# Peptides against a protein of PDB entry 4DOW, part 1

No score or structure here was measured in a lab: all are predicted.

Target 1, 157 residues: chain A of PDB entry 4DOW
Amino acid sequence: TFSWVGRPLPNRKQFQQMYREICMKINDGSEIHIKVGQFVLIQGEDNKKPYVAKLIELFQNGAEVPPKKCARVQWFVRFLEIPVSKRHLLGRSPPAQEIFWYDCSDWDNKINVETIIGPVQVVALAPEEVIPVDQKSEETLFVKLSWNKKDFAPLPP
Structure headers, positions and changes below count from the first letter of each chain, unless a header shows other numbers.
Peptide ipSAE is a variant of ipSAE made for these designs: the mean of its two directions, with the distance scale d0 fixed at 1.0 Angstrom where the peptide's residues are scored. Compare it only between designs on the same protein; published cut-offs may not carry over.
The geometry check fails a fold that doesn't show the stated peptide or that is severely misdrawn somewhere.

## One batch from the design tools (peptide; made by RFdiffusion4, then SolubleMPNN)

Design b1_p8_5_s1
Fold by OpenDDE base, seed 4:
Structure b1_p8_5_s1 (fold): chain B 157 residues (1-157), chain A 8 residues (1-8)
Amino acid sequence: as target 1 above (157 residues)
Amino acid sequence: APTVPPLP
């Protein structure tokens, strides 16, 4: 169950109410608050790892009946989501915890908040920094580069 | 429903 936290933010969109924070209630009754700017795991297809995204906007789409709680996101991609024929462009075998900033506009940036699995920690690293692979960092994802469907590039600001 | 963006 998802519910808005706080009052709607000022916006000019007729059928949208924007929010800063959303509350996710888990099966055990506990609550997790997720804010704009945080990173989340998004439910993927069967037999696939969840997608990774940064929350850009949280909004209720009042044009739908009933209104839908939505988010706009910046997508990241996992290495295995990159076509096999282009993976060699990285020049190395990345650890499973590495993700890449998706620098393309061909993906829909709108999601339903119900697809959010939960928050995730994403840490930006310089290329020379080693990605730690230990038990404590097992749940942490790391980003060094962007991917634009053609090549890898330095991480955008 | 799960989010299914286009494959990169």
Scores: peptide ipSAE 0.032, ipTM 0.702, DockQ to the pose 0.648
Fold by OpenDDE base, seed 2:
Structure b1_p8_5_s1 (fold): chain B 157 residues (1-157), chain A 8 residues (1-8)
Amino acid sequence: as target 1 above (157 residues)
Amino acid sequence: APTVPPLP
């Protein structure tokens, strides 16, 4: 169950109410609060790892009938989500915890909040910084580069 | 339902 936390933020979108925080109530009754700017795991396809995204906006979409609780996100991609034919462009074998800023607009960046699995920690690193590799843990993900379907590039400063 | 963006 998802519910808005706090009062709506001012916005100019006719059919939307924006929020800074949402409460995710899980099965055991505990609550997880997720805010704009935090990173989340999004339910992936069958037999695939969850997608990773940064929350950009949280909004009630009144343009839909019935209204839906939604988010606008910045996508990240896992290395294994990149086509096999293009993975060589990285020039190295990344650790499992490395993700890439998805620098394309072909993915719909609107999601239903019901697809959110939970929060995840994402740490941005400079290219020369070493990713602490833990082969048995993906608790923390690391991003050094962007991917635009053509090549990898350093993250904008 | 899972989010299914197009694969890159």
Scores: peptide ipSAE 0.032, ipTM 0.699, DockQ to the pose 0.674
Fold by OpenDDE base, seed 3:
Structure b1_p8_5_s1 (fold): chain B 157 residues (1-157), chain A 8 residues (1-8)
Amino acid sequence: as target 1 above (157 residues)
Amino acid sequence: APTVPPLP
């Protein structure tokens, strides 16, 4: 289950209440607090790895009946999500832990919070930095580049 | 309730 943490933020949107934090209650009774700006794993398709996203906004959509708890996200893409015909543009075989900043507006960036699996650590690296592949860092994802459906590029500011 | 963004 998901519940808002704290009071709604002031905003001008008629049908939305904005929040900075949400609480995710797990089956074992534990709670995970997720905040705007953190990275999360989003439920993917069957037999597929979950999507990776950065939380940009948390809001309750009052236009729906009943109201829905939603988030706006910045998407990342895994290498295997990139079309086969374009993968050669990277010029290297990335480790499984590498993801890419999705620099396109064609993806819907609104999600239901119920699709959030949990938080994940994402580390931005300079081009010359090596992605660690040791067992200690297997849960951490790394991003060096953006992908705009045409080419790879340096990360946006 | 899975999120299915359009494939690139």
Scores: peptide ipSAE 0.032, ipTM 0.701, DockQ to the pose 0.673
Fold by OpenDDE base, seed 5:
Structure b1_p8_5_s1 (fold): chain B 157 residues (1-157), chain A 8 residues (1-8)
Amino acid sequence: as target 1 above (157 residues)
Amino acid sequence: APTVPPLP
């Protein structure tokens, strides 16, 4: 279950209440607080790994009936989400922990918060920095590059 | 894009 934390932030959208933080309650009753600016795992399709996203907005959409708790996100993509015909453009075999900043507007960046699995750690690295490879855990993800459906590019600072 | 998972 999800519930808002704190009071709505000022905004000019008629049917939206914007928030800084949301509370995710786990089965054992414990709570995880997730804030705008943090990274989350989003439920994937069948037999697919979860999506990775950065939260940029948290809002209740009052235009829907009933109102829905939503988020606006910046998407990341996993290497295996990139078309097979274009993977060679990376010029290397990335570790499983590497993800890429998705630099396109093709994907809908609005999600229902119900799709959030939980928080995840994403670390930005310089191109020359080595990704710590641990095949036993995908706890921490690393990003060096962006992907714009045509090519990879250095991650802007 | 991700699909909406079933409600718990």
Scores: peptide ipSAE 0.033, ipTM 0.682, DockQ to the pose 0.137

## One batch from the design tools (peptide; made by RFdiffusion4, then SolubleMPNN)

Design b2_p14_5_s2
Fold by OpenDDE base, seed 4:
Structure b2_p14_5_s2 (fold): chain B 157 residues (1-157), chain A 14 residues (1-14)
Amino acid sequence: as target 1 above (157 residues)
Amino acid sequence: MLTKEELERLENYR
């Protein structure tokens, strides 16, 4: 169950009400608050790891019937989501914790909030920084590079 | 959460 937190933000977009925060009620009855700017896991296909995304906007889409609670996101990709024929372009074997900024517009960046599994910790690193792979950091994902379906590129300083 | 530097890096890339 998802519910808006706070009042709608000032907005001129027809049929849309924007928010900065949403409340997610989970199975044990506890609540998790998720804000714009945080990173989340999105439901994937069967037997597949969830997708990773950064929340850009939270909004209710009144143009749909019934109205839907939605989000606009910046997608990230896992290494195993990259085509096998292109993986060699990375030039190294990445740790399981590494994700990549998806630098393409071919993916729909609008989602239903009901597909959100929960928040996740993401840390941006410089290329020379080492990704820690200890027990303490196992739940944290790391991003160094972008992927644009053609090649990998470093993130801006 | 991301540090200020990490956030700026991501924002500059967007």
Scores: peptide ipSAE 0.016, ipTM 0.569, DockQ to the pose 0.030
Fold by OpenDDE base, seed 3:
Structure b2_p14_5_s2 (fold): chain B 157 residues (1-157), chain A 14 residues (1-14)
Amino acid sequence: as target 1 above (157 residues)
Amino acid sequence: MLTKEELERLENYR
């Protein structure tokens, strides 16, 4: 289950109550708190690997009946999610831990918080920095570049 | 709803 943590934040969106933090209750009764700005795994389609996203807003959508707990996210994409015909544009074979900032608006960035699987660590690196692939970093994802469906580019400032 | 163990496994992306 998901529940809001704290009081609604001030905002000017008519039908949205904004929050900084949400609580995810796990089956064993433990709780995980997730905040705006953190990275999460989102349930994948058709048993695929989960999507990776950065939470940019947490809000209750009051325009719906009943109100829905939602998030706005910045999507990341894995290399294998990029069309085969365009993967060569990277010019290298990325490690499995590398993800890319999705620099497009064609994919709905509003999600139901119920699709959140849990938190994940994402680290931004400079292009010249080596992605560690040792056991200590296997749970961490790394981003160096953006993908805008046309080409790879440096991360947005 | 996931168990704690399931969540930990999912956090291991590899």
Scores: peptide ipSAE 0.035, ipTM 0.702, DockQ to the pose 0.040; fails the geometry check
Fold by OpenDDE base, seed 2:
Structure b2_p14_5_s2 (fold): chain B 157 residues (1-157), chain A 14 residues (1-14)
Amino acid sequence: as target 1 above (157 residues)
Amino acid sequence: MLTKEELERLENYR
């Protein structure tokens, strides 16, 4: 169950109410608050790992009946989401914790908040920095590069 | 979560 936290932000969009924060009620009855700017896991297809995204906007879409709670996101991609024929372009075998900034517009960046599994930690690293794989960072994801369906590129310094 | 520097890097890329 998802519910808005706080009052709607000032917005001139006729059919959208924007919010800064949303509350996710989990199975044990506890609540997780997720804010714009945080990173989340999005439900993937069956037998696939969740997608990773950064929340850019939270809004209620009044153009739908009934209104839907939605988000706009910046997508990340896992290495295994990249076509097999192009994985060699990375020039290395990345750890499982590495993700890539998806630098394409072909993937719809609007989601229903119901597809959010939960928050996830994402850390940006320089290309030369080592991705730590320890007990404390086991669930932390790391990003060094972008992927634009053609090649990998360094993130700006 | 990302540090200020890390967040800035991503935002500048966007």
Scores: peptide ipSAE 0.016, ipTM 0.577, DockQ to the pose 0.030
Fold by OpenDDE base, seed 5:
Structure b2_p14_5_s2 (fold): chain B 157 residues (1-157), chain A 14 residues (1-14)
Amino acid sequence: as target 1 above (157 residues)
Amino acid sequence: MLTKEELERLENYR
């Protein structure tokens, strides 16, 4: 169950109400609050691993009946989501914790908040920095590069 | 969560 936290923000878009925060009620009855700017795991299709995204906007779409709670996101991709024929462009075998900033507009960046599994920690690193692989950092994801379907590129310094 | 420096890096890339 998802519910808005706080009052709607000023907005010029018809049929849309903008919010800063949403509350997710989990199975044990506890509540998790997620804010714009945080990173989340999104349910994958079939047996695929969850997607990773940064929340850019939270809004209710009043054009739908009934209205739907939605989010706009910046996508990240896992190495295994990159076509096999292009993985060699990375020049190394990344650890499982590494993700990549998806620098393309071909993916729909609108999601239903119901697909959100929960928050996740993402850490940005310089290319020369080492990704720690231990029990304490196992749940943390790391990003060094972007992927634009053609090549990998460093993030800004 | 991202540190200030890490967040700035991602925001500047956007």
Scores: peptide ipSAE 0.016, ipTM 0.578, DockQ to the pose 0.030

Design b2_p14_5_s4
Fold by OpenDDE base, seed 3:
Structure b2_p14_5_s4 (fold): chain B 157 residues (1-157), chain A 14 residues (1-14)
Amino acid sequence: as target 1 above (157 residues)
Amino acid sequence: MLSKEELERLENFR
């Protein structure tokens, strides 16, 4: 169950009410609050790991009947989501914790909030910084580069 | 809907 937290934010978009925060109620009765700017796991396809995304906007889409709770996201991609033929462009074998900023607009960045599994920690690193792979950092994902379906590049500003 | 424990497991990618 998802519910908005707080009052709608001022915006000029017709049919959309924007919010800063949403509450995700878990089946044990506990609640997780997720805010714009945080990173989340999005339900993946069968036998696939969840997608990783940064929440850019939380909004209720009033153009739909009934209105839907939605989010706009910045997608990240896992190395294994990159076509095999292009993985060599990275020039190294990344650790499992590394993800890449998806610098393309070909994938719909609007999601239903119901697809959110939960929050995840994502840390941006400089290229020279080593990704921690110890037990303590096991739950953290790291991003150093962007991927635009053509090549890897430094993270966008 | 996921349990709290299931959510925690999903955050572990190792």
Scores: peptide ipSAE 0.036, ipTM 0.687, DockQ to the pose 0.039
Fold by OpenDDE base, seed 2:
Structure b2_p14_5_s4 (fold): chain B 157 residues (1-157), chain A 14 residues (1-14)
Amino acid sequence: as target 1 above (157 residues)
Amino acid sequence: MLSKEELERLENFR
Protein backbone atom coordinates (compact mmCIF):
# COMPACT_ATOMS: atom_id res chain seq x y z
CA THR B 1 0.00 0.00 0.00
CA PHE B 2 1.01 3.59 -0.61
CA SER B 3 0.31 6.69 1.44
CA TRP B 4 1.42 10.29 1.20
CA VAL B 5 3.99 11.62 3.62
CA GLY B 6 3.80 15.21 4.73
CA ARG B 7 1.64 18.08 3.62
CA PRO B 8 0.81 18.87 0.02
CA LEU B 9 3.18 21.24 -1.70
CA PRO B 10 1.99 24.58 -2.98
CA ASN B 11 0.48 23.98 -6.36
CA ARG B 12 -1.59 25.89 -8.87
CA LYS B 13 -2.97 22.81 -10.53
CA GLN B 14 -6.64 22.64 -9.69
CA PHE B 15 -7.08 18.88 -9.63
CA GLN B 16 -3.63 17.81 -8.48
CA GLN B 17 -2.03 17.76 -5.07
CA MET B 18 1.73 17.44 -5.16
CA TYR B 19 3.88 15.74 -2.57
CA ARG B 20 7.57 15.31 -1.97
CA GLU B 21 7.43 11.88 -0.39
CA ILE B 22 5.39 8.71 -0.39
CA CYS B 23 5.38 5.75 1.95
CA MET B 24 5.40 2.22 0.61
CA LYS B 25 4.33 -0.51 2.99
CA ILE B 26 5.98 -3.84 2.37
CA ASN B 27 4.58 -7.29 3.07
CA ASP B 28 6.72 -7.77 6.16
CA GLY B 29 5.14 -4.71 7.69
CA SER B 30 8.10 -2.45 7.17
CA GLU B 31 7.81 0.89 5.42
CA ILE B 32 9.98 2.48 2.77
CA HIS B 33 9.84 6.19 2.11
CA ILE B 34 10.48 7.29 -1.44
CA LYS B 35 11.12 10.91 -2.34
CA VAL B 36 11.07 12.94 -5.49
CA GLY B 37 14.46 12.67 -7.12
CA GLN B 38 15.03 9.07 -6.15
CA PHE B 39 15.17 6.14 -8.52
CA VAL B 40 12.69 3.32 -8.55
CA LEU B 41 11.93 0.05 -10.23
CA ILE B 42 8.63 -0.07 -12.06
CA GLN B 43 6.79 -3.29 -12.67
CA GLY B 44 7.48 -4.65 -16.10
CA GLU B 45 5.56 -6.98 -18.28
CA ASP B 46 5.25 -10.65 -17.48
CA ASN B 47 8.64 -12.31 -17.14
CA LYS B 48 10.45 -9.09 -17.94
CA LYS B 49 12.84 -7.15 -15.79
CA PRO B 50 11.42 -4.06 -14.12
CA TYR B 51 11.71 -0.69 -15.76
CA VAL B 52 13.97 1.91 -14.19
CA ALA B 53 12.86 5.46 -13.59
CA LYS B 54 13.70 8.62 -11.70
CA LEU B 55 10.83 10.20 -9.82
CA ILE B 56 10.21 13.74 -10.99
CA GLU B 57 6.85 14.46 -9.38
CA LEU B 58 4.51 12.79 -6.94
CA PHE B 59 0.90 13.86 -7.13
CA GLN B 60 -2.62 12.83 -6.41
CA ASN B 61 -4.81 13.07 -9.47
CA GLY B 62 -8.08 14.47 -8.24
CA ALA B 63 -9.59 14.40 -11.69
CA GLU B 64 -10.09 10.68 -11.30
CA VAL B 65 -12.72 9.04 -9.14
CA PRO B 66 -11.47 7.81 -6.85
CA PRO B 67 -8.34 9.97 -6.81
CA LYS B 68 -5.21 8.22 -7.99
CA LYS B 69 -1.74 8.42 -6.56
CA CYS B 70 0.55 9.09 -9.50
CA ALA B 71 4.10 9.96 -10.40
CA ARG B 72 5.87 11.67 -13.26
CA VAL B 73 9.14 9.98 -14.12
CA GLN B 74 12.25 10.15 -16.24
CA TRP B 75 12.70 6.80 -17.90
CA PHE B 76 15.83 4.76 -18.24
CA VAL B 77 16.22 1.81 -20.54
CA ARG B 78 18.07 -1.44 -20.18
CA PHE B 79 20.27 -2.64 -23.00
CA LEU B 80 17.93 -5.52 -23.73
CA GLU B 81 15.08 -3.06 -24.18
CA ILE B 82 16.91 -1.53 -27.13
CA PRO B 83 16.00 -3.03 -30.50
CA VAL B 84 18.36 -5.78 -31.59
CA SER B 85 19.08 -4.00 -34.84
CA LYS B 86 20.45 -0.97 -33.02
CA ARG B 87 22.40 -2.54 -30.17
CA HIS B 88 25.56 -2.56 -32.26
CA LEU B 89 25.60 1.22 -32.09
CA LEU B 90 26.92 0.98 -28.56
CA GLY B 91 30.09 -0.60 -29.87
CA ARG B 92 30.54 -2.78 -26.82
CA SER B 93 28.82 -5.40 -24.73
CA PRO B 94 27.56 -3.64 -21.62
CA PRO B 95 27.32 -5.28 -18.23
CA ALA B 96 23.88 -6.17 -17.02
CA GLN B 97 23.98 -3.29 -14.55
CA GLU B 98 24.24 -0.60 -17.20
CA ILE B 99 21.18 1.46 -18.04
CA PHE B 100 20.69 4.39 -20.37
CA TRP B 101 18.96 7.73 -19.98
CA TYR B 102 15.93 7.57 -22.25
CA ASP B 103 15.99 10.78 -24.25
CA CYS B 104 12.63 10.49 -25.96
CA SER B 105 9.14 11.74 -25.32
CA ASP B 106 7.26 8.89 -26.95
CA TRP B 107 6.85 7.08 -23.64
CA ASP B 108 4.17 8.16 -21.22
CA ASN B 109 6.00 9.52 -18.21
CA LYS B 110 3.00 9.31 -15.89
CA ILE B 111 2.60 6.18 -13.81
CA ASN B 112 0.47 4.87 -11.01
CA VAL B 113 2.50 4.57 -7.85
CA GLU B 114 1.14 1.06 -7.40
CA THR B 115 3.45 -0.01 -10.20
CA ILE B 116 6.48 0.92 -8.11
CA ILE B 117 8.29 -2.18 -6.92
CA GLY B 118 10.78 -0.32 -4.79
CA PRO B 119 13.76 2.00 -4.75
CA VAL B 120 16.96 1.28 -6.62
CA GLN B 121 20.40 2.80 -6.54
CA VAL B 122 21.59 4.47 -9.73
CA VAL B 123 25.07 5.88 -10.18
CA ALA B 124 26.14 8.16 -13.00
CA LEU B 125 29.58 7.48 -14.47
CA ALA B 126 31.82 9.05 -17.04
CA PRO B 127 32.25 6.97 -20.18
CA GLU B 128 35.79 6.02 -19.22
CA GLU B 129 34.83 4.88 -15.74
CA VAL B 130 34.59 1.16 -15.14
CA ILE B 131 31.34 -0.32 -13.94
CA PRO B 132 32.13 -2.38 -10.87
CA VAL B 133 30.70 -5.86 -10.75
CA ASP B 134 30.96 -7.16 -7.23
CA GLN B 135 28.71 -8.21 -4.40
CA LYS B 136 28.31 -4.68 -3.11
CA SER B 137 27.39 -3.23 -6.48
CA GLU B 138 25.26 -6.11 -7.66
CA GLU B 139 22.06 -4.25 -6.94
CA THR B 140 23.35 -0.92 -8.22
CA LEU B 141 22.64 0.32 -11.72
CA PHE B 142 24.96 2.57 -13.66
CA VAL B 143 24.33 5.14 -16.35
CA LYS B 144 26.92 6.56 -18.73
CA LEU B 145 24.99 7.40 -21.85
CA SER B 146 21.64 8.45 -23.17
CA TRP B 147 19.58 6.68 -25.80
CA ASN B 148 17.24 8.55 -28.13
CA LYS B 149 16.13 5.63 -30.29
CA LYS B 150 18.67 6.71 -32.92
CA ASP B 151 22.01 6.67 -31.18
CA PHE B 152 23.85 6.69 -27.90
CA ALA B 153 25.26 9.93 -26.56
CA PRO B 154 27.44 10.83 -23.60
CA LEU B 155 25.93 12.54 -20.62
CA PRO B 156 27.15 16.07 -19.99
CA PRO B 157 30.54 16.21 -18.23
CA MET A 1 21.98 7.66 -3.85
CA LEU A 2 23.82 9.71 -6.41
CA SER A 3 26.58 12.05 -5.45
CA LYS A 4 26.16 15.76 -5.93
CA GLU A 5 28.30 15.65 -9.03
CA GLU A 6 26.37 12.75 -10.46
CA LEU A 7 23.08 14.47 -9.77
CA GLU A 8 24.29 17.65 -11.40
CA ARG A 9 25.31 15.73 -14.46
CA LEU A 10 21.87 14.22 -14.77
CA GLU A 11 20.18 17.53 -14.10
CA ASN A 12 22.29 19.30 -16.68
CA PHE A 13 21.42 16.67 -19.20
CA ARG A 14 17.77 16.99 -18.41
Scores: peptide ipSAE 0.016, ipTM 0.557, DockQ to the pose 0.030
Fold by OpenDDE base, seed 4:
Structure b2_p14_5_s4 (fold): chain B 157 residues (1-157), chain A 14 residues (1-14)
Amino acid sequence: as target 1 above (157 residues)
Amino acid sequence: MLSKEELERLENFR
């Protein structure tokens, strides 16, 4: 289950109440708090790896019936989500931990919070930095580049 | 290695 943490933020958007933080209660009864600005895993399709996103906004959408707890996100893409015909543009075989900033607006940035699996650590790296593959960093994702459906581009310094 | 906070700065610059 998901519940809002704290009071709604001041805003003038009709039918929307914005929040800074949401509480996710998991199976063992423990609670995970997720805040705007953090990175999360989003439920993927069957037998597919979860999507990766940064939380930009958390809001209750009162325009829906019934009202829904929603989030606006910045998407990242995994290498295997990129069309096979374009993967060669990277010029290298990326490690499984590498993700890419999705620099397109064609994806719906609104999600239901119920699709959130949990938080994930995402770290930005310079192009010359090596992605660590040790046990301590196994669950950390790394981003060096953006993907705009045409080519890869370096993240700004 | 850049932290998530540093990543946020990069995102704001984009």
Scores: peptide ipSAE 0.015, ipTM 0.563, DockQ to the pose 0.030
Fold by OpenDDE base, seed 5:
Formats: sequence, structure tokens, C-alpha cells
Structure b2_p14_5_s4 (fold): chain B 157 residues (1-157), chain A 14 residues (1-14)
Amino acid sequence: as target 1 above (157 residues)
Amino acid sequence: MLSKEELERLENFR
């Protein structure tokens, strides 16, 4: 179950109410609050790992009947989501914790909040920094580069 | 979560 936290933010879109925060009620009754700017795991295809995204906007789409709770996101991609024929362009074998900023507009960046699994920690690193692989950081994802379906590029310093 | 510096880098990349 998802519910808005707080009052809607002022915006100019007639059929959209924007929010800063949403509350997820988990099966055990606990609640998790997620805010714009945080990173989340999104339900993937069957038998596939969840997608990773940064929340850009949280909004209720009043143009739909019934209104739906939605989000706009910035996508990240896992290495295994990159076509096999292009993976060699990275020039190295990345650790499982590495993700890439998806620098394309071909993916729909609007999602239903119901597809959100939960929050995830994402850390940006410089290209020369080593991704730590230990028990303490096992749940943390790291981003060093972007991917635009053609090549990898460094994130700005 | 991202540090301030990390967030700035990502924002500048956009």
C-alpha cells in the first residue's frame, strides 16, 4: 500500500499533484518513507533482477481514471542489462555492485509507484576509485560511468 | 545514500 506524505507541492500542472514523499506499507505492517531524490529498486521482468532508478518526481496523475500514484525516474542499468555484444566496451569485468547511469531517452521514465520494491543505496565514485566488495557494502550499488547504448562515459567529477 | 559531493556530480551530469 502506498500513500502520500504531506501536502501536495505547488505546481502548474492541472491534472497532476506533486509530492515530496510517499509512504510504503510493507506486508509486515512496517512503513518505509521514500523521498524524491532517493534511489529505489523497481520490479523487473519475471526472473530478472530489479531495475535501479533515482526518483525525480512523485505525483498523482489525475488525468487517469482512477487517479494513479506515479513517479518519474532516472534509470540506471546493470551490466547484465547491457547487450552482450557491447559489454566489451567497458574494458573490464565490473563487480556485481556496479551500475551505470542510463543516458538515453528511449525508456519511459514514468512508473507506477506500485512497482517500487524498496529503497537502495547508490554511491557515485570517481573512475579511479575501487568499488569495495565486502559484507558491509554488499547491499550498496556504485556508479562510475554512464551508458548511452553506444559507449560508456565518465561521470563529471 | 549519496553524499553532497556525489549528488552534485550526478546533478551536473544531467
Scores: peptide ipSAE 0.016, ipTM 0.555, DockQ to the pose 0.030

## One batch from the design tools (peptide; made by RFdiffusion4, then SolubleMPNN)

Design b2_p16_2_s2
Fold by OpenDDE base, seed 3:
Structure b2_p16_2_s2 (fold): chain B 157 residues (1-157), chain A 16 residues (1-16)
Amino acid sequence: as target 1 above (157 residues)
Amino acid sequence: VKADIKKLEEAFKKAL
């Protein structure tokens, strides 16, 4: 179950109520709060790793009947999500913890909040910084580069 | 959801 936290934010978008925070109520009764700007795991296909995204907006879409709780996200891609024929462009074998900022607008970045699995930690690193692969950081994802379907590039500003 | 969206996007592109 997902519920809005706090009052709607001021906006000028018709049919959209904007929020800063949403509450996930887990079946066992526990609650997890997720805010705009945080990173989340999104439900993937069966037997596939979850997708990774940064929450950009949380909003209720009043244009739909009934209204839907939605989010706009910045997608990240895992290395294995990149076409096999283009992976060589990275020029290295990335650790499993590395993800890439998807710098393209061809994907719909609107999701239903019910597809959110939960929060995840994503840390941006400079190219020269080493991605830690110790057990302590196993649950942390790291991003150094963007991927725009053509090539890898430094992270966008 | 992302995968489904991608598939739809690809299908749309092929239809154009």
Scores: peptide ipSAE 0.023, ipTM 0.607, DockQ to the pose 0.171
Fold by OpenDDE base, seed 2:
Structure b2_p16_2_s2 (fold): chain B 157 residues (1-157), chain A 16 residues (1-16)
Amino acid sequence: as target 1 above (157 residues)
Amino acid sequence: VKADIKKLEEAFKKAL
């Protein structure tokens, strides 16, 4: 279950209350707090790996009945989410930990918070920096480039 | 793919 943390932020949107933080209560009863600006895993289709996103906004959508807890996100893509015919454009075989900033507006960036699996660590690296793949960083994702459905482009940290 | 998921979610909302 999800619940808002703190008071709503001032905004002029008639049907939206914005928040900075949301609480996710997990199966064992513990709570995970997720804030705007953090990265999260979003439920994928079927047995596919979760999507990766950065939280931009947290808001309650009062235009819906009942009101829904929502988020606006910046999407990332995993390499294997990129069409096979386009993967060669990267010019290398990326490690499994590499993700790409999705630089397109064709994806709906509004989600229901119930699709959030949990937080994830994402670190921005310069293109020349080596992605560490060790025991300590096995659950850390790294981003160097953007993907706009046409080509990859440098994304400075 | 992500858009499809959203469409599905909206479809479910309309069905409620």
Scores: peptide ipSAE 0.023, ipTM 0.578, DockQ to the pose 0.090
Fold by OpenDDE base, seed 5:
Structure b2_p16_2_s2 (fold): chain B 157 residues (1-157), chain A 16 residues (1-16)
Amino acid sequence: as target 1 above (157 residues)
Amino acid sequence: VKADIKKLEEAFKKAL
């Protein structure tokens, strides 16, 4: 179950009520609060690993009947989601924890909040920084580069 | 209602 936290943010977008935070109630009855700017795992397609995304906006879409709780996201892509024929462009074998900022507009960046599995930690690294492999970083994903379906590039600001 | 997030996250990481 998803519910809005707090009052709608002032905005001029018609048919949309924007929020800063949403509450997920999970099976054990506990609640997880997720805010704009945080990273989440999104339910993948059948037999696919979850997608990784950064929450850009949380909004109730009043254009739908009934209104739908939605989010706009910035997608990330796993290395294995990149076409095999283009993986060589990275010039290295990335660790499993590395993801890439998806710099394309071909993917729908609006999701239903019901597809959110939960939060995930994503850390941006400079190109020269080494991705830690220690036990403490096991649940952390790291991003250094963007991917625009043509090539890898420095991470956008 | 979502499953245990911690468990899911752990599974996710193991599936990397």
Scores: peptide ipSAE 0.083, ipTM 0.727, DockQ to the pose 0.051; fails the geometry check
Fold by OpenDDE base, seed 4:
Structure b2_p16_2_s2 (fold): chain B 157 residues (1-157), chain A 16 residues (1-16)
Amino acid sequence: as target 1 above (157 residues)
Amino acid sequence: VKADIKKLEEAFKKAL
């Protein structure tokens, strides 16, 4: 179950109400709060790792029937999501914790909040910084580069 | 039945 936290933000978009925060109520009755700017795991295909995304907007879409709780996201891609024929362009074998900023507009960046699994920690690093692989960091994802379907590049500002 | 979202999240994180 998902519910909005706080009052809607000032917005000029017709049929949309924007919010800063959403609450996920899970089966044991506990609550998880997720805010704009945080990173989340999004439900993927069966037996596949979830997608990784940064929340950039939370909104209720009143144009849909019934109204839907939605989010706009910045997508990230895992190395294994990149076509096999292009993986060599990275020039190295990345650790499992590395993800890439998806710098393309071909993916729909609007999601239903019901596809959110939960929050995840993502840390941006400079290219020269080493990704820690110790046990304390095993659940943290790291991003150094973007992927635009043609090549890898430094992260955008 | 409702899915145990937190447990699923943790499982996916550990699968990295």
Scores: peptide ipSAE 0.089, ipTM 0.715, DockQ to the pose 0.051

## One batch from the design tools (peptide; made by RFdiffusion4, then SolubleMPNN)

Design b2_p20_2_s4
Fold by OpenDDE base, seed 4:
Structure b2_p20_2_s4 (fold): chain B 157 residues (1-157), chain A 20 residues (1-20)
Amino acid sequence: as target 1 above (157 residues)
Amino acid sequence: DEEKKKLIEELEKKKKEALS
């Protein structure tokens, strides 16, 4: 269950109410608060690792009946999501904890909050920095580069 | 939840189209 936290933010987008924070109530009754700017795991099909995204906006879509709780996100991609034919462009075998900033505007960046599994920690690193590889956990993800469907590049500012 | 399943399926489709 998801519920808005706080009052709607000033917004001029028609049919949308903007929020800074949302509360996710888990099965055991505990609550997790997620804010704009945080990173989240988003559910995919079974046998696939959750998708990773940064929350850019939290909003209620009043154009739908009933209104839906939504988010706009900046997508990340895991290495295994990149086509096999292009993976060699990285020039190395990345650890499972490395993700890439998806630098394309051709992807629908709207999601329903009900697809959010929970928050996740994403740490940006310089190319020369070493990713602390831990095979026992994927608690923290790391990003060094962007992927624009053609090549890898330095992270956007 | 069938609605959630539909949303996931739609997301998967979009992912495939975007990354291919």
Scores: peptide ipSAE 0.397, ipTM 0.890, DockQ to the pose 0.771
Fold by OpenDDE base, seed 3:
Structure b2_p20_2_s4 (fold): chain B 157 residues (1-157), chain A 20 residues (1-20)
Amino acid sequence: as target 1 above (157 residues)
Amino acid sequence: DEEKKKLIEELEKKKKEALS
């Protein structure tokens, strides 16, 4: 289950209430708090490789019946999400922990919070930095480049 | 949950279209 944390943030959008934080109750009864600006895993078809996104907004859409808890996100993409015909453009075989900033606005960046699996750590690296593969960092994802459907590009500092 | 399943399917469709 998901519940809002804190008071609604001021906004001008009718039928919407914005929040900074949401509480996620998991199966064992424990609670995880997720805030705007954090990174999350979002469930997809492949449970082994969930989608990755950065939370930009948390809001309840009161225009819907019943009201829905939603989020606006910045998408990342995994290497295997990139079309096979374009993967060669990377020029290397990325480690499993590497993800790419999706540098397009051509798709819906809204999700229902019910699709959130949980938080994840995403670390930005310079292209020359090595992605650690030790056990302690296996849960951490790393981003060096963006993907704009045409090519990979370095992230701005 | 079937509703969640539908949401995931919709997301998958959108992602496929966007990333294609």
Scores: peptide ipSAE 0.409, ipTM 0.893, DockQ to the pose 0.733
Fold by OpenDDE base, seed 5:
Structure b2_p20_2_s4 (fold): chain B 157 residues (1-157), chain A 20 residues (1-20)
Amino acid sequence: as target 1 above (157 residues)
Amino acid sequence: DEEKKKLIEELEKKKKEALS
């Protein structure tokens, strides 16, 4: 169950109410608060490898009936999400904790909040920085490069 | 949850189209 936290933010988009924070109530009755700007895990078909995204906007979409709680996200991609034919472009075997900034916006970046599993920590690193080996995968993820469907590149600012 | 399953399927389609 998801519920809005706080008052709606001012916006000019018709049929939308924007929010800064949402509350996720999980099965054990506990609550997790997630804010715009935080990183989240999003459920896919493979439960072992959830998708990773940064929350850009939280909004209620009043254009739908019934209204839906939605988010706009900046996507990250895991190495195995990249086409097999292009993985060689990285030139190395990435650690399990490494993800890549998806540098393309020519697609729908909206999700339904019901697909959110929970928050996750994402740390940006310089290319020369080493990813810690003592950390479990999925606890902390690291990003060094972007992926634009054609090649890997340094992180965008 | 059948509704959630549909949402996941829609997301998968979007991801496939974007990353392919």
Scores: peptide ipSAE 0.414, ipTM 0.895, DockQ to the pose 0.750
Fold by OpenDDE base, seed 1:
Structure b2_p20_2_s4 (fold): chain B 157 residues (1-157), chain A 20 residues (1-20)
Amino acid sequence: as target 1 above (157 residues)
Amino acid sequence: DEEKKKLIEELEKKKKEALS
């Protein structure tokens, strides 16, 4: 289950209450607090490869009945999510931990928080930096480039 | 649950449409 943490932030958008933090209660009874700006894993059909996103906003959508707890995110994509015909554009075989900043506005960036699996560590690297491949860092994801459906490019400023 | 399943399906649909 998910619960808002703290009071709603000042917001001028009607039918929307914004928050800084949300609490995720896990089956074992423990709680995980997730804040705006953190990276999260979002469940998809493949449990081994959940989607990755950065939380931009946390809000309750009052336009819905009943109101829903939502998040606005910046999407990332895994290499295997990119069409087969375009993967060669990377020019290399990326390690499993590499993800790409999705640099398009054509994908709805609103999600329901109940699809969030939990937080994840995402580290931005320069192109020349080596992505570490060890057991300690396997849970960490790394991003060097963006993907705009046409080509790979350096990360946006 | 069933509601979450539906949300995941919707997300998958949107993603496939966007990335295609």
Scores: peptide ipSAE 0.412, ipTM 0.894, DockQ to the pose 0.814; fails the geometry check

